Peptides against a protein of PDB entry 3EFO. Designs and how they scored, part 48

Target 1, 262 residues: chain A of PDB entry 3EFO
Amino acid sequence: SQLADLYKSCETDALINFFAKSAFKAVLHQPLKVIREILVNQTAHMLACYRKNCASPSAASQLILPDSMKVLPVYMNCLLKNCVLLSRPEISTDERAYQRQLVMTMGVADSQLFFYPQLLPIHTLDVKSTMLPAAVRCSESRLSEEGIFLLANGLHMFLWLGVSSPPELIQGIFNVPSFAHINTDMTLLPEVGNPYSQQLRMIMGIIQQKRPYSMKLTIVKQREQPEMVFRQFLVEDKGLYGGSSYVDFLCCVHKEICQLLN

## One batch from the design tools (peptide; aimed at target 1 Y50 D67 K70)

Design b2_p18_7 (made by RFdiffusion4)
Pose (drawn by RFdiffusion4):
Order: sequence, then C-alpha cells, then structure tokens
Structure b2_p18_7 (pose): chain A 259 residues (1-239, 243-262), chain P 18 residues (1-18)
Amino acid sequence: SQLADLYKSCETDALINFFAKSAFKAVLHQPLKVIREILVNQTAHMLACYRKNCASPSAASQLILPDSMKVLPVYMNCLLKNCVLLSRPEISTDERAYQRQLVMTMGVADSQLFFYPQLLPIHTLDVKSTMLPAAVRCSESRLSEEGIFLLANGLHMFLWLGVSSPPELIQGIFNVPSFAHINTDMTLLPEVGNPYSQQLRMIMGIIQQKRPYSMKLTIVKQREQPEMVFRQFLVEDKGGSSYVDFLCCVHKEICQLLN
Amino acid sequence: SHWVYHFEDGEFVSSEFV
C-alpha cells in the first residue's frame, strides 16, 4: 500500500519497452501528436506523484527523480525522437513501418540498445589485451576529430572517422595510407592488420553476439559525408528536443501539477 | 534515495544524489 515500495522496485528498461510498444501499437489508432502527449504527460505524472508523495522536501528549483527512474527521461526522449513517432522530412514510410514492427517483437535487452545506441571509442583502444572499450554517451560532444568510434543500435553499426584521424590507424584498418584515401561506398569487411584491424574485428564480433539481426556496417567519414544519417543515432543531441530540453519540459508540467 | 536535478532560470545546471 506504500508508494515508496512501488517506485523503489521499478525498472526503466522494462518501462521503456512497454511505453514503446504501447505507443507503436497506438500509431495505428490515434494521431501521433496524441500519442506523444500521452507519453510526456504520463512521464511528468509519474515523477510529479513521486515528488508530492515520497521525495523528502526539496527546493522548487529542483527536479527529483527516483533512482529506479534516473535515466527514464533520457530514454523517453529517445522514444519521442524515434522516426516512428516523428515525421515526413526524410525517412521513408517504409522505414517507419519497418522499425515500428521490429520493436513490437523486442525483449528488454533489444529495446534498451535500440533506443540508446552504444558508442565506443576505437582510437583510444588498448591493443591485444582488450575486452570491449568503455561506452561513451550518445552525443557529438564525445566525438573527436582525432578519433574513430563505433556506434551500434542492434540493426546498424557505424564506424565513424574524424578528419584528423591518425593515419597509423587508417592504415592498420583500411590498408590504405590516409583519410582521404577511404571510399565510404566500399563498406565491406577489411582484414589484414595485425594489432588493430584484429582488435576492432574482435569487438565488432562481441557486439553482434547476443543480437538477432546481423547489423549493416556503414562507414562514415566526418565532415560533410553521409554523416547526416549517423547524427540521428546520437540520441542525446537535438538532431526533436535534446536530452536537456526534454528534462526542462518535464519539469514545467511537473510544476504545473502544482505541488 | 533519489536524484536531484538543479535548475537555474529554467536551465539545467547540475545533479546531486540524496
């Protein structure tokens, strides 16, 4: 009968999986604007209830989120930014219908990765003694002109290359000497390489391991290339609203529920 | 226990665990 126990026991990934499927089913029944509004308001409602009933007294300039829901807003914003609940500019209806379908079948492990892609820094890789590098937030702010990154959501796998990308690596991987020597339209498996091209293929394997679909590799050269598509998977950035924007929005309506 | 997100003039500043 205590609300504190309800919240202390929640799982964001499980909640995100439900909201996503619930919203994606509703796309075939209601205006998308209506669906997004329900999502945002339910999110503000859950948090406002915690604030007025469980949270110890705190200043109004603060937005209080339970531990169980620490990253719930970030993921909810990712759902709202997803092309299924978004619109016309680019992204075919065939792409939307397809993604809408893929999510309807997903387990928790799949939806977690689908809505928050995994961004791995490759240029800072420890050679032959590896075990998959620490992940980095899904934002352009964590990309470096000197860096090479791996981004995966379970369906797509992007190998991102910065402009001042170390030629040493571009050689040990693409077998070519320089950055401007790589052609994106040749997105096939590169072998050779003794320390790195192997350590990279090692982590590309480990990533695919638990994943049902074999991912489509897409190489991205930084500055003005296909990168526009890649930017979509940096879900923390604006690209809908940014993570911070959404957080700013939820607080407004939580306050509107004046308490 | 919970997380507190600090705002100033409607803008996010930082976060604290309580």

Design b2_p18_7_s1 (made by RFdiffusion4, then SolubleMPNN; from b2_p18_7, 6 letters changed)
Fold by OpenDDE base, seed 1:
Structure b2_p18_7_s1 (fold): chain B 262 residues (1-262), chain A 18 residues (1-18)
Amino acid sequence: as target 1 above (262 residues)
Amino acid sequence: SYTLLHFEDGKFVSSEEV
């Protein structure tokens, strides 16, 4: 993905890993509110320093992200939206403890994928090409009712089907005639054996490759109840248990920067 | 190269790569 490519050229991925582990360590001896404020302030301070010292003069109504920090806000928002940093009764202490421990042991590449999943439009696959589809931004706005998307975050894998997914693709993947016939209780794709099925399986294999954990596949139909779980991984959208959308977070950061520069 | 985000009345409006 374009986002992943940016990380290869900068230390943002390492920085996010550091911030995550630092915050998750701090949660044991500092209030969550304080930790969250520190993370937001650090983000704002870094960007404010750039604006003040490096950027060309710009209007106060603008926020400038250098290439090295282009994806910093989105990943920071994902970190802030993680259950470990949220104090919600709907999230069990066990779940928070589990995810905390997971992240504390993750390398840079693993944490990057964990906080910002890969979302692949597999309905655009060219069966004549071995090239993987380019990842799209993790937002509902990037989904289409006619599309089929594969999402992976290193721990979970989802195959999302739009209500108007092409019957020919459904047949190719599931060997069933229509969307209604897809069994969402399946955790494995059938071995249909056609080129499209084989390519999809290959992609799934590539995604699973070099990941420390085996990702269980969940098949999700649009507008069915399990879609709610899938939507939680659309990290640029507003979270169910709190947390801002990416756009809202940008507004927050922008306001903070303005305050720092005043 | 940098990304320019535009805000109006505290709301995000648009993004542009420069």
Scores: peptide ipSAE 0.328, ipTM 0.894, DockQ to the pose 0.656
OpenDDE base, seeds 2, 3, 4, 5: peptide ipSAE 0.323, 0.311, 0.311, 0.310; ipTM 0.891, 0.886, 0.886, 0.884

Design b2_p18_7_s2 (made by RFdiffusion4, then SolubleMPNN; from b2_p18_7, 8 letters changed)
Fold by OpenDDE base, seed 2:
Structure b2_p18_7_s2 (fold): chain B 262 residues (1-262), chain A 18 residues (1-18)
Amino acid sequence: as target 1 above (262 residues)
Amino acid sequence: SYVRLHFENGKFVSEEEV
């Protein structure tokens, strides 16, 4: 059907950009609660419409989404969890204003990365490959104490080190003998010059490429206090300030979809 | 490709490619 074709051609990243800018504009003249409700409602309605008119028959307990829409809920949840749409006192007005202005000027690609960061398992790097490692889902469940991960959202870049990160990789990246010796105050990786270091720097360069803002690098050790900041970018997890996890949001949206279709 | 999200008793249970 024509409608089915429309959904197949749907670009979720474009939609999230639109919703983000619309919401961030609306925040100036509408209560946050109302804006949030609208976004949830829109999400549910879009998915309900798809299931009703485009999707193959499925049980009410199932939601089958095409590639173009499968990430819609997670992106919408990320949008809802953005500080601009939260009224928590822990978030300064300046921070809200800053992020609002940033997003209002972002293109589709930039906003996509902003709302859902790229999380790369650096510890799996093939130093002989020019390919970027496959990104993993932005959740603590995807981290490993033995792993090293690079996270980037277009504004910030984090290098997260598990407490059991291989000393060889630590040496390769930082030129220090162990995890304990890593200086988290550094904002630049040392020029170690070995293949692993070079590959990591290359990856960081690729990530920085075509981004309008220079991403400051933050080194994060697992279980240290600064990790809390890093964890805020694990957007599929429960938010620091009461935002829902992806799973929780899915449940909420699914419930609403069922209500719409009953 | 498609992704199937499965819910049971209002809880998200699984996500799989189909």
Scores: peptide ipSAE 0.398, ipTM 0.916, DockQ to the pose 0.741
OpenDDE base, seeds 1, 3, 4, 5: peptide ipSAE 0.391, 0.395, 0.376, 0.371; ipTM 0.916, 0.915, 0.910, 0.909

Design b2_p18_7_s3 (made by RFdiffusion4, then SolubleMPNN; from b2_p18_7, 6 letters changed)
Fold by OpenDDE base, seed 2:
Structure b2_p18_7_s3 (fold): chain B 262 residues (1-262), chain A 18 residues (1-18)
Amino acid sequence: as target 1 above (262 residues)
Amino acid sequence: SHLLLHFENGKFVSSERV
C-alpha cells in the first residue's frame, strides 16, 4: 500500500492540515524559529504522551508510532521544510506568500499531497494493466538512473528521467531516439499514440483529476540544472535550504521524546 | 499495529511493524 493511502486512513492528515494552517498563520506574528520549535515540540509531546499512556513498555532506543500517527513525523518534517517556514534569502517573499496562501485554502486531501508528493515509477508500467504503479518514498534513494518517475504534489508535476532511461520508453513517451534528444522545454507530452504513451497520459490525467489546480508539467533530465528544483520535492531527503532529512528529523524527535519522559 | 523505530547512538537504524 502507498504511504498516501495509509496516511488517508489516519488522523494524521487532519492534524497536518491543522498544524500547517496554524503555523502559516503564526508566521505573520511569530519568528520562524519559534514556530518550528513549537511544531517539533508538539510532535514530540504527542508521541511522548502516547508512549507514556498508551504504548507497551519499550526500550529508550525505540520509538513506537501508533497507526493513527505513523506518518506524522514524515509529514511534520515536510511542513517544517516548507519554504513558508524557512528563513532563507534564497526564497523570495513572494514565493513564501504564494505558498502560504495556497496552503491556507487547502483541504485535508490537498495538503496531504502537497506536503508529501506522489512519486510514481513510470518505467515499471505494464501497458496491459489498468493498475497504477505503487508510489515510492520521496527520496533520491528510490530513484534509478535507469528509471523514469512522475512526481506530483497537486501544484507541480515533474517527469524525471534517469540518464540511462530505456531508449524504448523515451521513444514511447517523447518520440525521440534517446535521452539526449528530449526537449525539456516542453510542458506537454507529445501525442505519440502508443500504448505506453497512452497509459502515461492516463495516469497523469488521474493524478490531475479532482485537484483544484492544473499542474504544469516539467520535464527533468537527471544531472541537468532543473533537476535541483525537482529534488526539492524529494521531501524525505535533506533540504537544500537547511531542512533535515526524515531520518534526521526522527532522531531529533526521538531525543526530544526521551527528554520529555525523563 | 504499530511502527517500531530503532535508534542506536541517537541515530535511526531500522523500523519494523509490530
Scores: peptide ipSAE 0.245, ipTM 0.853, DockQ to the pose 0.663
OpenDDE base, seeds 1, 3, 4, 5: peptide ipSAE 0.229, 0.235, 0.039, 0.221; ipTM 0.846, 0.848, 0.592, 0.842

Design b2_p18_7_s4 (made by RFdiffusion4, then SolubleMPNN; from b2_p18_7, 7 letters changed)
Fold by OpenDDE base, seed 1:
Order: sequence, then structure tokens, then C-alpha cells
Structure b2_p18_7_s4 (fold): chain B 262 residues (1-262), chain A 18 residues (1-18)
Amino acid sequence: as target 1 above (262 residues)
Amino acid sequence: SYVALHFEDGKFVSSEVY
């Protein structure tokens, strides 16, 4: 009962912040492999403990996550896929050092956004409403060729355009007649002045608000080379430089939990 | 509230929110 209360009171965002800073501190003293194993084991142990002591009886084919931990695996996978915890030659030591230092100074809200970006379907905007669109899961499966999406992680901001994006929206945002006419070298949206443009700018402003760093805007066209950079922020998908998809990670954690409970 | 993840043959199949 006391344990159940502890899990209910646990804040996943704070926990991820703690794990991130702990791991990024440990990277200076321990091998990356060991750190990664510790993080996976800690995740499995916490969930196994909950299952054993708090959760209602369930089949081995089920993994029950309490409200406080329901997003723990996805955040943990994002942490594990961060360049600081990866030993790949494609990632420079400077980049790892930079990101390590950034995270070490981040608060809970900043680290949450950093590890799991906001992905907004702005093509669904209702110009008659002041309501912001609901964020979607950070996966390619949630994108559409007909859609326009805004992604932000506190450091970078991307505007992704599907190849079949509505011309009227393109005109509204960029003041150009078609997808082909969009200049991807621009880092600022033009001030077109129509309601849709103004609403998009407002959303971007809200996202930028209260962030410690100014996010540079990158315009990304689907199927063009720069899209590869954007795809790295779809954190639920398989990582470019290793790292599992969220689904694969869930399977890994589930197997570990089953082993612990045998 | 909790989320139930369902696995078949070691593969993730579905999730349910309760």
C-alpha cells in the first residue's frame, strides 16, 4: 500500500531528469555499456516491482504501467538513444560534450521536451479557434504526405511539409503557389498576414516562450535530403546511429521483467 | 489510471488505457 502510493506520487518527468543527469555524470567514470545496462535494468526493476506488489494479477503477456510510469519506457528509450550514451564514430566528441553539458543544466520541463519533442499537426489548425492542436507521437507513422507538422525539442524547431501538402496552406504560410516553390534555406517564416499565418506564428511563439534557448527554424520538405535530420527527432522510430524503436524497447523491457519475475 | 501493454510471442501488439 505504501509502495503503491509511492508509485502514484512519482513524477516521470522528474525521474527522467534524474536518470539523465545521473547517467551523464556517470559517463565520465563508467563505460557506456555499463551505464546503458543500468538504465535498462532500473526500468525493468521498477516496473517489475510495481507489477509484483501493486498491480492486479495479470498474464505474463501483459505489462501494466501505472499512470505515473506509463510514459517511462518511451522517455527511457529516448535517453538511451541520446548521443551522449552512444559510442559511434559518426558523432563527434564535441557534440557529445555539448549535449551532455546542456542536459546537465536543464530543468525537468526542459529535459522532458528535449528527450521527447512536441510534434504538432498544424495542417489541422482551425483559424476560428485559439486552441492549439494536440501533439502526436513522434513517429513517421504519424506523418502524412498531405500534412504539415511543426516539431520542437527546446533547441531546434522544424516545419515539415508533406509532398502533397495543401497548396492553399503553402500559400498561406509561405506566400508561394506550390510545394516546389518553398525555399528551404529560409530560417524565418514570411509575415504573410492572413489568419492562418498569424495563428502559426502564435503557436511558434508559444512554443518558444519560457524556453531558455532560441530555437532556430528549419524548413523541411519530405523526400529531400534535409529530411534525414528531421527524422532523427522522431524518437519513437529506430535511431540512425543505433538505438531501438519504442516498440523494440518495450519488448526488451518486457522480456527483462519476465525474467525478474520468474 | 494505467496502461496495459499486450505482447504475443514476445512482440508488442497493442495497448489499452484504463
Scores: peptide ipSAE 0.151, ipTM 0.795, DockQ to the pose 0.818
OpenDDE base, seeds 2, 3, 4, 5: peptide ipSAE 0.135, 0.075, 0.139, 0.108; ipTM 0.788, 0.710, 0.792, 0.758; seed 5 fails the geometry check

Design b2_p18_8 (made by RFdiffusion4)
Pose (drawn by RFdiffusion4):
Structure b2_p18_8 (pose): chain A 259 residues (1-239, 243-262), chain P 18 residues (1-18)
Amino acid sequence: SQLADLYKSCETDALINFFAKSAFKAVLHQPLKVIREILVNQTAHMLACYRKNCASPSAASQLILPDSMKVLPVYMNCLLKNCVLLSRPEISTDERAYQRQLVMTMGVADSQLFFYPQLLPIHTLDVKSTMLPAAVRCSESRLSEEGIFLLANGLHMFLWLGVSSPPELIQGIFNVPSFAHINTDMTLLPEVGNPYSQQLRMIMGIIQQKRPYSMKLTIVKQREQPEMVFRQFLVEDKGGSSYVDFLCCVHKEICQLLN
Amino acid sequence: VSHHSVDMNNPEAFEPDV
């Protein structure tokens, strides 16, 4: 009968999986604007209820989120930015219908990765003694002109290359000497390489391991290349609203529920 | 009940562990 126990026991990934499927089923029944509004308001409602009933007294300039829901807003914003709940500029209806379908079948492990892609820094890789590098936030702010990154959501896998990308690596991987020497349209498996091209293929394997679909590798050269598509998977950035924007929005309506 | 607070004067300072 205590609300504190309800919140202390929640799981964001499980909640996100439900909201996503619930919203994706509703796409075939209601205006998308109506669906998004329900999502945002339900999110503000859950947090406002916690604030007025469980949270110890705190200043109004603060937005209080339970531990169980610490990353719920970030993920909810990712759902709202997803092309299934978004619109016309680019992204075919065939792409939307397809992604809407893929999510309807997903388990928790799949939806967590689908809505928050995994961004791995590759240029800072420890050689032959690896075990998959620490992940980095899904934002352009964590990319470096000197860096090479791996981004995966379970269906796509992007190998991102910066402009000042170390030629030493571009050689040990693409077997070509320089950055401008790589052609994106040749997105096939590169072998050779003794220390790195192997350590990279090692982590590309470990990523695919638990994943049902074999991912489509897409190489991205930084400045003005196909990168436009890649930017979509940096879900923390604006690309809908940014993570911070959404957070700013939820607080407004939580306050509107004046308490 | 444990929780996190985000200052709305500077929301950008909040970085949740994802």

## One batch from the design tools (peptide; aimed at target 1 Q62 L65 H254)

Design b2_p19_3 (made by RFdiffusion4)
Pose (drawn by RFdiffusion4):
Structure b2_p19_3 (pose): chain A 259 residues (1-239, 243-262), chain P 19 residues (1-19)
Amino acid sequence: SQLADLYKSCETDALINFFAKSAFKAVLHQPLKVIREILVNQTAHMLACYRKNCASPSAASQLILPDSMKVLPVYMNCLLKNCVLLSRPEISTDERAYQRQLVMTMGVADSQLFFYPQLLPIHTLDVKSTMLPAAVRCSESRLSEEGIFLLANGLHMFLWLGVSSPPELIQGIFNVPSFAHINTDMTLLPEVGNPYSQQLRMIMGIIQQKRPYSMKLTIVKQREQPEMVFRQFLVEDKGGSSYVDFLCCVHKEICQLLN
Amino acid sequence: SLEEDLEKLAEEVLEYLEE
């Protein structure tokens, strides 16, 4: 009967999986604007209830989120940014219908990765003694002109290359000497390489391990290349609203529920 | 301020996500 126990026991990934499927089923029944509004308001409602009933007294300039829901807003914003709940500019209906379908079948492990892609820094890789590098936030702010990154959501795998990308690596991987020497349209498996091209293929394997679909590798050269598609998977950035924007929005309506 | 508190919260949420 205590609300504190309800919240202390929640699981964001499980909640996100439900909201996603619930919203994706509703796409075949209601205006998308109506669906997104329900999502945002339900999110503000859950948090406003915690604020007026469980949270110890705190200043109104603060937005209080339970531990169980720390990253719930970030993921909810990712759902709202997703092309299924978004619109016309680019992204075919065939792409939307397809992704809508893929999510309807997903387990928690799949939906977590689908809505928050995994961004791995590759240029800072520890040679032959690896075990998959620490992940980095899904934002451009964590990309470096000197860096090479791996981004995966379970269906796509992007190998991102910066402009000032170390030629040493571009050689040990693409067997070519320089950055401008790589052609994106040749997105096939590169072998050779002794320390790196192996350590990279090692982590590309480990990533695919638990994943049902074999991912489509897409190489991205930084500055003005296909990168426009890649930017979509940096779900923390604006690309809908940014993470911070959404957070700013939820607080407004939580306050509107004046308490 | 409200904006500063929200920024701090956003950083705390992201640091938590990184863990």

Design b2_p19_3_s1 (made by RFdiffusion4, then SolubleMPNN; from b2_p19_3, 9 letters changed)
Fold by OpenDDE base, seed 1:
Structure b2_p19_3_s1 (fold): chain B 262 residues (1-262), chain A 19 residues (1-19)
Amino acid sequence: as target 1 above (262 residues)
Amino acid sequence: STEESLKELLEEMLQKMEE
């Protein structure tokens, strides 16, 4: 009962913040391989413990999670894929050090957004509505060639445009006639003044609100070279530098849990 | 919400793994 209460009261966001800071502190004294293994093991053990002690009796192959912990693997995979925990030579020491320091000072809300960005379908905006569009999962599978998406992680903001984005929306946002005319070197959206532009700016403002850092805007066209950088923030997909997709990670965790329960 | 979608994905994956 005590364990059950603990898991019921557990906040995944707080756990991820704790794990991130613990891991990022440990990188100074322990090999990255060991740290990654510890994180995976901790995840598996926590879930296995819950399954064993809190969940109703079932087959060992069945994974039962408390509702609050159902998203833990998602964030854990994002943490594992962070450059601080990767040893790839393509990642500069300075970048690793920078992100490490950033996370070490982040609160729970900031770290949550940092590890799992908001991805908003801007093309679905209702200019008559004051509500923000519902965020979609951070995966390429959720993008559309006909869509426009805004991604934000508290540090960076991306406006991604599909190759078949509606010309009327492009005109509304950029005041240009077509996709080809969009200048991706811009870091600010023009103040066009139409309802759609105003709505988008409002959304961007809301996202920026209460964030400790000013997010730089990057405009990204689908199928152009800079899109590669944007895709790295689609955290559910396979990482460029060796990180697993969320699906693959789930399989890994599931296997580990089963082994622990056998 | 995104969170609900993620939970649904996990449940779907678990079901597949149990089969």
Scores: peptide ipSAE 0.213, ipTM 0.791, DockQ to the pose 0.124
OpenDDE base, seeds 2, 3, 4, 5: peptide ipSAE 0.146, 0.022, 0.198, 0.021; ipTM 0.761, 0.587, 0.784, 0.580; seed 3 fails the geometry check

Design b2_p19_3_s2 (made by RFdiffusion4, then SolubleMPNN; from b2_p19_3, 6 letters changed)
Fold by OpenDDE base, seed 5:
Structure b2_p19_3_s2 (fold): chain B 262 residues (1-262), chain A 19 residues (1-19)
Amino acid sequence: as target 1 above (262 residues)
Amino acid sequence: SLEEALKKLAEEMLEFMER
């Protein structure tokens, strides 16, 4: 059917860009509660419509998504968890205004990265390989105390170090003997000059390419206070300001889909 | 449970994110 073709050809990153801009524009004239409800309802409706009109008959308890729309719920949850759509006193008006303006001017590629950051396990780097390490899902469950991870969302870049990060990698990146000696006040990595350091810098360069803004680097040690800021970018986890985890959001959407199909 | 099922589904759905 024409509808099936539409869903199959749908680019979720483009949809999220549209929904984000639409919602962020609506914030100026509509209550946040209404906007959030509309986004959730639209998500459920679109997915329900797909199941009803495009998918083979299946049990109501099953959530079936076309391949092109598999990431729609996760992106939508990320959008809902953005400070612009959260009514929390802990979030300043200036911060909301700033992020709103940023997203309103973002292209599809930029907004995709903004809402769902790239998280790279750089401790797995092969210095002899020209390939970037495979990104992992933005969740604490994907981190390890023995690992070192690079996170980027087009605006910010974080280098997260586990408390048990390999000393050889610490030496390679920072030219210090141990985790305790790493200075987190730095915004630039030292030019150590070894292959690992060079490879990491190359990766950072690739990530920075074609981004409209220069991403400031923040060094984050596990279990230190600045890690809380970093954790806000683990968008699949429960949000600091009341946002749902991805799994919780899926449960909510699934429930609404079932209701729409009944 | 539904939560467990959704977790499994999430892993499958987002596998391509780890590319």
Scores: peptide ipSAE 0.029, ipTM 0.641, DockQ to the pose 0.560
OpenDDE base, seeds 1, 2, 3, 4: peptide ipSAE 0.016, 0.024, 0.027, 0.017; ipTM 0.510, 0.601, 0.616, 0.528

Design b2_p19_3_s3 (made by RFdiffusion4, then SolubleMPNN; from b2_p19_3, 7 letters changed)
Fold by OpenDDE base, seed 1:
Structure b2_p19_3_s3 (fold): chain B 262 residues (1-262), chain A 19 residues (1-19)
Amino acid sequence: as target 1 above (262 residues)
Amino acid sequence: STEESLQKLAEEMLEFMEK
């Protein structure tokens, strides 16, 4: 059908960019609550329409997502969890305004990375390989106390270290003997010169080169206070300031779809 | 890729929700 073809031709990245800019424009003249409701409704309606008109008949209890929209809910949830669409007093007006303006000028690729960060398991690096490690899902469940992870969203870069991260890697990256000796006030990695350090720097460089903004590096130790900031970028998890987990959001959308199709 | 991972997640979630 023509509708099916339309859905197949739709790119989720373009959609999320559109929804983000539309919502961020709307915040200037509409209540946040209304905007959030519209976004949820739009998501549910789009998926419901697809199910009704394009998908094979199935039980109402089943959620059906078109291939092109399989990742739409996760991005929509990320959008809903953005500070621009939250009215928490902990978020300054300046920060909200800043992020709004940033997104309003972002292209499709930039907004995609911004809303769903890249999380890389650095501890799995093969120093003999020039390939980037495969990204993992942005959730605490994907972290390991024995691991080291690099997170980037186009604006910020975090190097997260587990409490049990290998001393050899710590020494390779920071030239210090242990986790306890890592200085988290550093914004630059030292040039240690070993293959592991060089590869990490290369990866960071590649990530930076693809983005229009210079990303500030923050070193984060597991179980230290600054880790709370890092966890806010694990967008699939429940947000500190009222955002839902991805699973919870999916349940919400599913419920709404069912209601629309009843 | 990240997209592929998310697609797999979505599929897993759908399966979970269908049970």
Scores: peptide ipSAE 0.026, ipTM 0.610, DockQ to the pose 0.100
OpenDDE base, seeds 2, 3, 4, 5: peptide ipSAE 0.021, 0.024, 0.024, 0.023; ipTM 0.602, 0.616, 0.626, 0.610

Design b2_p19_3_s4 (made by RFdiffusion4, then SolubleMPNN; from b2_p19_3, 8 letters changed)
Fold by OpenDDE base, seed 1:
Structure b2_p19_3_s4 (fold): chain B 262 residues (1-262), chain A 19 residues (1-19)
Amino acid sequence: as target 1 above (262 residues)
Amino acid sequence: SLEAALQALAEEMLEFMEA
């Protein structure tokens, strides 16, 4: 059907960009509560409509979605968790205004990365390979106390270090003997010159080159105070200022889909 | 890659929705 073809050709990245800009425009003349409700309802309706009208009869009991729609909910949740759509006193008006303006000017690729950061397990780097490590889901559950992770969302870059991160890697990256010796006030990695350091720098460079904004590096030690800021970028987790976890959001959307289909 | 991670996420989502 024509509808099925539309869903199959739908690009999630474009949709998220559209929804973000639409919502961020709407905040100027509509209550936040209404905007959030519309976004949730729209998500549920799109998914329900596809299931009802596009899914094969044999798969009626299954939620078979086109690839573009499979990841729509997670991005919608990220959008809903953005400070622009949250009214919290802890978030300054300036910050909301700033982020609103940023997103309003973002292209599709930029907004996609902004809402769902890239999280790379750099402790798994093979110094003999030029390949980038595969990104992991942005959740604390994907972190390891023995690991080192690089997070980037186009505006910020974080290097997160587990409390039990390998001393050899610490030495390789920071040229210090242990985790305790890492200076988190640094915004630049030292040029140590070993293969691991060079590879990490290369990765950071690649990430930066693809973005229009210069990302400052923040070094974060697990269990230290600055980690709280880092955790806000783990977008699948529950937000500090009222944002739902991805799981909670899925439950909400699923419930609404069921209501629409029954 | 991010694509691979998102694919895994999608699969998990489908499993959740189908349960």
Scores: peptide ipSAE 0.027, ipTM 0.670, DockQ to the pose 0.122
OpenDDE base, seeds 2, 3, 4, 5: peptide ipSAE 0.022, 0.025, 0.021, 0.023; ipTM 0.627, 0.661, 0.590, 0.646; seeds 2, 5 fail the geometry check

Design b2_p19_4 (made by RFdiffusion4)
Pose (drawn by RFdiffusion4):
Structure b2_p19_4 (pose): chain A 259 residues (1-239, 243-262), chain P 19 residues (1-19)
Amino acid sequence: SQLADLYKSCETDALINFFAKSAFKAVLHQPLKVIREILVNQTAHMLACYRKNCASPSAASQLILPDSMKVLPVYMNCLLKNCVLLSRPEISTDERAYQRQLVMTMGVADSQLFFYPQLLPIHTLDVKSTMLPAAVRCSESRLSEEGIFLLANGLHMFLWLGVSSPPELIQGIFNVPSFAHINTDMTLLPEVGNPYSQQLRMIMGIIQQKRPYSMKLTIVKQREQPEMVFRQFLVEDKGGSSYVDFLCCVHKEICQLLN
Amino acid sequence: LELVSSHKEEDHWVYNLES
């Protein structure tokens, strides 16, 4: 009968999986704007209830989120930015209908990765003694002109190359000497390489391991290339609203529920 | 609104915001 126990026991990934499927089923029944509004308001409602009933007294300039829901807003914003709940500019209806379908079948492990892609820094990789590098937030802010990154959501796998990308690596991987020497339209498996092109292939394998669909590799050269597609998977950035924007929005309506 | 900072207090997270 205590609300504190309800919240202390929640799982964001499980909640995100439900909201996503619930919203994606509703796309075939209600205006998308109506669906998005229900999502945002339900999110503000859950947090406002915690604030007026469980949270110890705190200043109004603060937005209080339970531990169980620490990353719930970030993921909810990712759902709202997803092309299924978004619109016309680019992204075919065939792409929307397809993604809408893929999510309807997903388990928790799949939806977690689908809505928050895994961004791995590759240029800072520890040679032959690896075990998959620490993940980095899904934002351009964590990309370096000197860096090479791996981004995966379970369906796509992007190998991102910066402009001042170390030629040493571009050689040990693409077998070519320089950055401008790579052609994106040749997105096939590169072998050779002794320390790196192997250590990279190693992590590309470990990533695919638990994943049902074999991911489509897409190489991205930084500055003005196909990168426009890649930017979509940096879900923390604006690309809908940014993570911070959404957080700013939820607080407004949580306050509107004046308490 | 702008996000100033964030920290944990007790069983919840606090996000500081300013106009």

